# Peptides against a protein of PDB entry 1MQS, part 102

Target 1, 223 residues: chain A of PDB entry 1MQS
Amino acid sequence: ILKMLFLNKDLNNNDNITTITDDIFNQQEIIWKVLILDIKSTATISSVLRVNDLLKAGITVHSLIKQDRSPLPDVPAIYFVSPTKENIDIIVNDLKSDKYSEFYINFTSSLPRNLLEDLAQQVSITGKSDKIKQVYDQYLDFIVTEPELFSLEISNAYLTLNDPKTTEEEITGLCANIADGLFNTVLTINSIPIIRAAKGGPAEIIAEKLGTKLRDFVINTNS

## One batch from the design tools (peptide; made by RFdiffusion4, then SolubleMPNN)

Design b2_p19_8_s2 (from b2_p19_8, 11 letters changed)
Fold by OpenDDE base, seed 4:
Structure b2_p19_8_s2 (fold): chain B 223 residues (1-223), chain A 19 residues (1-19)
Amino acid sequence: as target 1 above (223 residues)
Amino acid sequence: KITYKEVNINGIPYYELVL
């Protein structure tokens, strides 16, 4: 939850909530943002965080997704809501209306494929996919830019993978991270994919790693 | 850029993940 509130940045998990919030508050500029919840996620947040914790995390306002909310076009929004068609439609409507500056979408549980596709389709139609900075569920993080297209938003992945100065170890490490992300994506889709990758490049490495992960998973799940 | 698509191979539905 704290990770989400800090826009899914890596946090040192060794510290308690207070220490983490204090450290971030003291060391980094707080990004003020709106937190949009549903009934279920409200209960979740309330069980873990205090109002002061939210404030320290930069949450200035929290609202229910189904409530009428005032536009804050210059303020980023964190959605933490159930993966439902209704919530997706509301988010997309908020996107269309430029209700917030940026959208960080966190689903409280796994996003079904049909809903992912719906989200992707609707977002693509808006032409405002750039405002969606993150889409998370329990298992993955991605950005949907087009129907059937997503990005894991791994920083400088393309540059790193295509830079001739990048070491093999760095490439391997990055490919592993990408494969992990893809694996989580596949789990969310709840189907084993046919993987296609260009030969002779990082994509092949990723595909192999992903394939291994999937095979291992299938074997472990079926036994 | 990662794309996915449902494909039917020999009557079996699959998801194609293109890396």
Scores: peptide ipSAE 0.080, ipTM 0.631, DockQ to the pose 0.027; fails the geometry check
Fold by OpenDDE base, seed 2:
Structure b2_p19_8_s2 (fold): chain B 223 residues (1-223), chain A 19 residues (1-19)
Amino acid sequence: as target 1 above (223 residues)
Amino acid sequence: KITYKEVNINGIPYYELVL
């Protein structure tokens, strides 16, 4: 939970909540955020964190996802909500309306693939995928951290990658395209992402291809 | 140097690409 509140940065888990929050709060650059919850996640948060802990984590406002919320276009938002179609639609609507500057989406449990694809498709259509910074669920520390993935009409990509009828050549081609998109994004944002890819699947292929591209680029630019 | 690190997250093996 604390990791989520700090935008899924690595935290020293050996410290108690108070120590962690104090250390971060004392850091010169606190990022103020909005926390969007549902009924279930509210109970979860309340069981672990106090209001003061939220404040120290940079949470300026917390609200329920179904509540009417005022736009805060310059403020990043953390969603910690159930992986439902309804919540996805609300998040996408919030994205469309430019309700927040950035979206860090954390699902309280496993996000089914069909819902992930739906999210990706809807986000892609908005043209605002760059605002989606992270998508996590209970089991995956990384679903999507690269906004570029949403711009690539991921719905088709994921369907293709998971269709048992898809040929290895098609998978390889798609992975190459994704890697190209990621590479371009990395160069554009001038930020080196940490990419976590599941072993034995398309994600690994993408990671390898991206790694190769980045290595080649670094070699060529330093030459 | 780009490095790959094998990590286990919630029982799932991943490759972490560190740039």
Scores: peptide ipSAE 0.023, ipTM 0.386, DockQ to the pose 0.035; fails the geometry check
Fold by OpenDDE base, seed 5:
Structure b2_p19_8_s2 (fold): chain B 223 residues (1-223), chain A 19 residues (1-19)
Amino acid sequence: as target 1 above (223 residues)
Amino acid sequence: KITYKEVNINGIPYYELVL
């Protein structure tokens, strides 16, 4: 939860909440943010954090996703909500209306593939995918830091792919996961990609898998 | 980190993903 409130930056896990918030508050400039919750996540947050903890984390205001919220176009927003069609539609509407400067989306549980595709499709249509900086759930983790640069933040991917002890099955599995992440990211971009990959390595495998996924998607969407 | 660049091929906009 604290990691989320600090835009999913790595935090030292050995400190208690108070120590972490105090250290950050004293050592770093506070980025003020809006926290968007639902009923379930409100209960979760309230069980772990105090009001003062939220303030020290830079949360200027917290609101329910279904409530009418005032636009704060110069303030980044953190969503911590259930992975539902309703919440996705609201987030997309907030994106369309430029309600916030940046969107950091954290789902409270796994986002089903169909809903992920729906989110990506709707975001693509808005032409404002650059405002979505992060999307997290238990399985999906990617960050868009700049309009032309993004990361899937898969831990040790390079090491795993280049370790001689890694099996072909493990490589194939990891490449599939990377391709899935890329596919999800691509769906948020309002254009069809030309994929460039180095030949003879994992990048080629990823490119092929991604290409297949994109082709299948295009065929299914046009049918 | 993955980068992409917008390109135009035969009047159709694409983006190039470099893996």
Scores: peptide ipSAE 0.067, ipTM 0.613, DockQ to the pose 0.071; fails the geometry check
Fold by OpenDDE base, seed 1:
Parts: sequence; structure tokens; C-alpha cells
Structure b2_p19_8_s2 (fold): chain B 223 residues (1-223), chain A 19 residues (1-19)
Amino acid sequence: as target 1 above (223 residues)
Amino acid sequence: KITYKEVNINGIPYYELVL
């Protein structure tokens, strides 16, 4: 949760929540953000964090996703909501209306493939995919941080992966291309992600390929 | 109760928050 509040940056501290927030507050510039929740995630956040913790994490305001929210076009938004069609539609509408400057989307559980495709498709149509900075779910520490890759390449990839006419070779090739794109994104962020993927799907293949690339990179840069 | 789990990924130590 704290990682999410700091835009999914790596937090290298074993300290308790209060110590972490204090240290971060004192050591780095605070990025002020809006936190958008649903009923379920509100309960989750409230069980873990105090109001002061949110403030120290740079959360200036928090609201329910279904509430009528005022636009803050200069403020980045963190969504922490259930992976539902309704929530996706609301996020897309918020994007269309330029409600916030940037969108960091965190789903409270696994985002099903069909909904990911729907999100990507809708975002691509808006022409504002560059504002979608991150998409995470509970089981994937890293889905996509490159908006263009997410909106254009990922959507097409999943459609292709679901086509029964697609060959295993084509799937493997596509996964490799996605992994390459993700690798490039990781390099730009200058942070090694925690790679997690659901087993038994294309995400696992991508994660394995990405992991290999990252390992090779680390080895080559240290030689 | 928030628990931290140490996870080693590719030789790099990370702390995972367990909710």
C-alpha cells in the first residue's frame, strides 16, 4: 500500500509505516496526489493507514470513485479500486474530462484479461494514453508503466493471444516483443521492478523473459 | 497486523508488505 502511495517506487526500509512515512517526508520532495477509492479499498486503507500517514505520503485529498469529484487537472491521481467494468468506465471518463494530470491505476485484485483489453481500447480511443502512467493489480507488481505500450501494444497483444488461430510461435514472439518493451521502460525508470505474474498465462511468459533481460543487463553492467 | 517479509529477487533484498 505504501509503495502504491509513492507511485509504486521501491521502498528500501524495514521500518514501520510511521517511520517510513517520516523518513520519506523528511528526505524527499512530497508529490501531492489525489487518492480515489471504492468501498472495498476504503476499508482496506483504513485498516492499515492513519490519516497522518496519508498526508505524509502526499495524499492531499481522498474520495470515492462514484462521488462527484472536482477536477484537479494539475494533480496526479492514484486509483485504488476493484477491477470492474464500472470502475474502468469511470476512470476513462475521468481521463476524457482531464480530471487529473496523471493516472496511476491500482486494482485491488487481479484484473481479468477482458477488462484489461477493454481499458486499453477505451484509453487508446481517447488519445490521452500518455496520461496513464501505471497500471497495477494485486498479483502484478508491474503491468505497464509505458502508456504507449499499454494502450497500443498490450491491447493488440491480448487480442492476438485470445485468437484461437494464433500459433504458439506467434504467441512466443509477441511475448518477447512485450518483454522488450517493458525492459526498455524499466531502464528509463532506473529501478528494477519486482516481477510478479499469474501462472499459466502470457503474463508468466512475459515475466520470465523480462526477468532474463534484467538479469543479463545487471551482469553486463557490472562486468 | 502489518508484517514485512524479506524477499530476495535476483540478489537484491526487498521488503514485501503482507496485509
Scores: peptide ipSAE 0.014, ipTM 0.255, DockQ to the pose 0.029; fails the geometry check

Design b2_p19_8_s3 (from b2_p19_8, 11 letters changed)
Fold by OpenDDE base, seed 5:
Structure b2_p19_8_s3 (fold): chain B 223 residues (1-223), chain A 19 residues (1-19)
Amino acid sequence: as target 1 above (223 residues)
Amino acid sequence: KLYYKKVNINGIPYYELRL
């Protein structure tokens, strides 16, 4: 919980909450933040932290996710909420409305793949993915940070790739287009990733094509 | 829609392709 309140920076875990908050308060400039909770996470926070602890962690305001909240466009927000469709929709709406300057999303339990994909899809449509700085859940130290969450706007890719009537040539062509899109995206990030994909499907084909493009690029730029 | 997710496995960053 304290790690979350300090934007998931590495904290020395050997000290009690008070010592940690005091040390951070004294050594680092406090970043003032808003804490967004739900009913379940409110109980969790209240069981572990006192009001003074929140203040020392830089939490200026805490509110329920379902409550009407005033916009604070210059203030970063920490969400600590259940991984539900409802909460995701609210977060996305807050993003759309520029409710906060930055979004640090922490789910109270494991975020299912379908909800992660839903979040990614909705965020991609907003064009404001850069405001989402972190996505964590209970089990993962890291789910997503910008710019690692993105969508290629290729229509019907899934349907085409999974339609038994689709020809091998069509699949190959689509995979090439996807690889090109990914390649362009990777170049903008200025980092060469290690690519992982499920074996035995179109994802592997895409990964191979992308890998080839990246290798060729690295060779050409270093020569 | 095609999604990429950065996955950290044992301190190594990976890009996972999700279709």
Scores: peptide ipSAE 0.030, ipTM 0.567, DockQ to the pose 0.038; fails the geometry check
Fold by OpenDDE base, seed 2:
Structure b2_p19_8_s3 (fold): chain B 223 residues (1-223), chain A 19 residues (1-19)
Amino acid sequence: as target 1 above (223 residues)
Amino acid sequence: KLYYKKVNINGIPYYELRL
């Protein structure tokens, strides 16, 4: 929870809450934030943190997600809410309305894939994906800075890649298509990424193909 | 659906393929 309040920075968890908050407050520039909760997360926060802890974490205002909240377009917001369609829709609406400057989204439990896809799709339509700085859930140990979550809309890619009946040729073809889609995306973003993929699976194949395409492109553009 | 996630770690953009 404290990690979330400090925008998911690594904290020394061996210290008590007071020591952590004091150390951060004294050593780092405090970022003032709005905390958006739901009923469930309110109970969780209240069980672990005191009001003073929130203040030391830079929480100036806390509100329920379903409450009518005034726009604070210059203030970053931390969402700590249940992974529901309703909450996602509210977050997206808040994004559309430029309610806050930045959005740090933390789900109280695992975000189902369908909801992640829905969030990504809705955010992409807004054209304001740059304002979403983080998306976390209980199982997402990865910091998504500026999640450019895009779907290549390749239906059943996961199923195809994980089906033992899928032929090597089919896998290779699908991986090539994915790599092409990713390549086009990279070109659109106009930034050359470092590609990370799990080793020993389709992700590695895709990464290799994408890497080759990017290298070839860079060489051809610089020649 | 394949999700491509851009992860910026220490100023370096990483693309993580999540299958």
Scores: peptide ipSAE 0.028, ipTM 0.509, DockQ to the pose 0.054; fails the geometry check
Fold by OpenDDE base, seed 3:
Structure b2_p19_8_s3 (fold): chain B 223 residues (1-223), chain A 19 residues (1-19)
Amino acid sequence: as target 1 above (223 residues)
Amino acid sequence: KLYYKKVNINGIPYYELRL
């Protein structure tokens, strides 16, 4: 919870900050931000933090997600809410309305894949993905930060890859296209990623192709 | 849709491909 309030920044290598000490607050630059909660997360926060702790963490305003909230377009927002379709829709609406300057989204439990995809899709439509700075859930230290979540606009990729009637050649071709798209995206990132993929499927093929492209690129740029 | 997820493990950036 404390990590969340400090935008999941490394708090001096103390990964297990469970106790609120004055030292934690004094060592961090205070960024004023809004905290958006739901009923469940309110109970969680109240069990761990006092009102003064929130203030020390730079929380200027805390509100329920379903409440009518005033726009603060120059203030970053932390969402700590349940992973529900309703909450995702509200967050996206807040994004569309430019309610806050930046969005740090923390789900109180695991975000299922379908909801992650829904969030990603809705955010992509808004054209304001740059405002989504972080997406976390209870189990993952990192779900998404820009530009790490992107969709390749390849029509029917999922269907093609999962259709038993699709030929190996078609799969290989599609995987090559996906790898090319990923490669182009990765080149916009100032670091070479380590690619992880499930073994025995299309993801492995894509990973291998992408790995080859990245290696070739590195070799060519160093020559 | 294919999603690319960046994951930091022990300070190393990993990219997980999820189909």
Scores: peptide ipSAE 0.026, ipTM 0.520, DockQ to the pose 0.042; fails the geometry check
Fold by OpenDDE base, seed 1:
Structure b2_p19_8_s3 (fold): chain B 223 residues (1-223), chain A 19 residues (1-19)
Amino acid sequence: as target 1 above (223 residues)
Amino acid sequence: KLYYKKVNINGIPYYELRL
């Protein structure tokens, strides 16, 4: 939980909560942020942290996700909520309305594949994917390559790929360009990923092209 | 948006790219 409150930075886990918060408060610049909870996560936070701990972690205010919340466009937000369709829709709506400057999303339990895909799709449509800085669940770390997202113009690509007026040739060409961009991104991670894409659409085309490029690269580098 | 998810398959860490 403390790691989450400090935007998932590495913390020294050998100390108690009070010692950790005191040390961070004294040694590092505090980033002020909003904490958004649901009913379940509120109980979790309350069982572990005191109000003073939240303050020392830079939490200015905390609110329930279903509450009417005032916009704070210059303040980053931490979401710590259940992985539900409802919560995802609310987060996306908050993103659309520029409610906060940055979004750090932490799900209280494992995020199902279908919901991750839904989140990604909706965020892509908004054109504001750059504001999503982190997505985590209880068990897994997510890496979001924001700078590269800007270079690929993924949001515009998504809109074009889903426009019924776009020709097959245009789709094919765009998918190739996207795959090229993704290839460059993958090379920066120093690991070949398992590629997952929805079937029957442009994502599958991109995945196939990217897969081919990666395979070719591996073959050429091992020769 | 491009998401890289860290996954463990049979004790081996992988990255999962979701498009």
Scores: peptide ipSAE 0.083, ipTM 0.631, DockQ to the pose 0.034

Design b2_p19_8_s4 (from b2_p19_8, 9 letters changed)
Fold by OpenDDE base, seed 2:
Structure b2_p19_8_s4 (fold): chain B 223 residues (1-223), chain A 19 residues (1-19)
Amino acid sequence: as target 1 above (223 residues)
Amino acid sequence: KLYYKEVNVNGIPYYELRL
């Protein structure tokens, strides 16, 4: 939870909450954020954190996702909500309306693939995928750097990558295409991508291909 | 500099690619 509040940065989990918050507060510039919760996550947060802890984490305002919220276009938002269609739709609507400057989405449990695809598709349509900085659940750590992660026909890609009938050649080809898309995105955004890929699957292949492309590019640009 | 970092998230090993 604390990791989430600090935009999923690595924290020393051996320290108590107070020590962690104090250390971060003292060592780093405070990024003020809005925390958006649902009923379930509110209970979770309340069980482990005090109001003072939230303040020390840079949470200026906390609100329920279903509540009417005023736009804060210059303020990043952390969503910590259940992985539901309803919540996804609300997040997308908030994105469409430029409710916040950046969106850090943390689902309280596993995000089903169909909902991930729905989120990606809707975000892609908005043209504002660059504002989605992170999507996390208990199993997924995606740092979404740019729209292209959502513009890729992710649904088809996922289905293809997970279809047991898909050939290795098809997987390799698709992974190459995804890596190319990601590479172009990286160049466009001029930001350092953090790609997290599960080991032993297509994601690793994509990451490796992208890594190679980026390395080659950096070498060629610096020569 | 591009580097690979092994990351474990909830018991699942990942590769994290960073520049």
Scores: peptide ipSAE 0.026, ipTM 0.409, DockQ to the pose 0.039
Fold by OpenDDE base, seed 1:
Structure b2_p19_8_s4 (fold): chain B 223 residues (1-223), chain A 19 residues (1-19)
Amino acid sequence: as target 1 above (223 residues)
Amino acid sequence: KLYYKEVNVNGIPYYELRL
């Protein structure tokens, strides 16, 4: 949760919340953010964090996703909400209305593929995918920098990767294709990506392949 | 410089690649 509030930066995991927030508050410039919650995530946040902790994390205001919220076009927003069609539609509407400067989306549980595709499709139509900086759930970590990231036929890849009938060879081949697509995206964005993948699955294979491609590229461009 | 790091986010282990 704290990592999410600090835009998924590395935090010292062994410190208590108060120590972490105090250290960050004292050592770094605070980025003020809006925190958007739902009923479930409100309970989660309330169980772990105090209001003072949120303030120290740079949360200027927090509200429910279904509530009417004032536009803050110069302020980044962190969404921490359930992966539902309703919440996705609200986020997209907020994006359309330029309600915030940047969107950091964190789903409280696994985002189903169909909903990810729906999110991607809707965002692509808005032409404002550049404002979506992150999409996270417990299994996926995407840095969404451009609509093209959503155009990766992630759908077919995910289905194939999660089909128990798919062979290891097919998985490896598909992972390579995905890694190639991601590599091209990285080159297009012209920024250093942070790639995060769940351990023990196809996502890790993709991350490793992408890492290899990036290393090779860096070596070749610097020789 | 590319490096790999194991990270835990909300109790879930992730593989993180940084440049």
Scores: peptide ipSAE 0.062, ipTM 0.590, DockQ to the pose 0.042; fails the geometry check
Fold by OpenDDE base, seed 5:
Structure b2_p19_8_s4 (fold): chain B 223 residues (1-223), chain A 19 residues (1-19)
Amino acid sequence: as target 1 above (223 residues)
Amino acid sequence: KLYYKEVNVNGIPYYELRL
């Protein structure tokens, strides 16, 4: 929970809540954020954190997701809500309306694949995916990093890679296409990248394919 | 030197390829 409030940055886990919040508050510039909750997550937060802890974590205001909330377009928002269709629709509507500057989405439990696909599809339609900085659940860690974000303009890539109906052959083919695009980008930039990819998913496959291409290229260029 | 390593960034495990 504390990690979420600090935008999922690494925290020293050996300290108690008060020590962590005090150290961060005293040593680092505080980032003021809005916290959006639902009924279930409100109970969870209240069981672990005091009001003063939220303030020290940089939470300027907290509200229920279903409540009318004033726009704060210059303030980042942390969502900590149940993975439901209703909550996803509200988040997307908040995104469409530019209600906040950045969106850090944390689901209280596992996000089902169908809802992940729905979220991805709706966000894609808005054209404002860059504002979604993080999506977390119990099993999924998705991070969008800016300013070094770029698009290969591959249609429906995210949906295809996350659809359980997609065949292994289709995934492999798409990953190869993405790796080719990334390789071409690297060559165009003419800089040696550091490539990071999440384990256990398509990103790892892409990273491995790209790594092979880059190794082959380096060997052929230096020979 | 190209090397492949496992790294942890903000509590998330990643593979990192360095060229």
Scores: peptide ipSAE 0.051, ipTM 0.566, DockQ to the pose 0.041
Fold by OpenDDE base, seed 4:
Structure b2_p19_8_s4 (fold): chain B 223 residues (1-223), chain A 19 residues (1-19)
Amino acid sequence: as target 1 above (223 residues)
Amino acid sequence: KLYYKEVNVNGIPYYELRL
């Protein structure tokens, strides 16, 4: 929980909550942020943290996700909420409305794949994915803003791949295009990657296509 | 040599391809 409140920075201190917060408060510039909770997470937070702990963590205000909240467009927000369709829709709506400057999303339990895909799809439509800095659950550690992140800038790729109305041919075609883009990127970087992709979806198709391209390239270059 | 490996990262199954 404390890690979450400090935007998932590594807190190497095995010290008490108070000592950790004091040390951070004294050593680092406090980033003021909003904490958004639901009923379940409110109980969790209340059981572990005191009001002063929240303040020391830079929480300027906390609110329930279902409550009407004033926009704070210059303030980052931490969501700590249940992984539900309702909460996802609210988060996306908050994103659309520019309610906060940055979004750090922490789900209280495992986020189902379908909901993750829904979140990603909705965020992509907003064009404001850059504001989503982190998405976490108890098992998932997803950082959107990483120095090593790159984009092929293919418009609506995610939507097309996840739309049930998209034909297999369209998916295959798009996957091929993505694989081509990745292949070109690999060649530019001049390093053979380890390719990791989720099973059972377009990512696997892309990985296979890319793998084939890379294999063929290596064979042809060594010949 | 191209080889395939199934890996599980944080409870998510992945297809890992190595060259």
Scores: peptide ipSAE 0.064, ipTM 0.609, DockQ to the pose 0.029; fails the geometry check

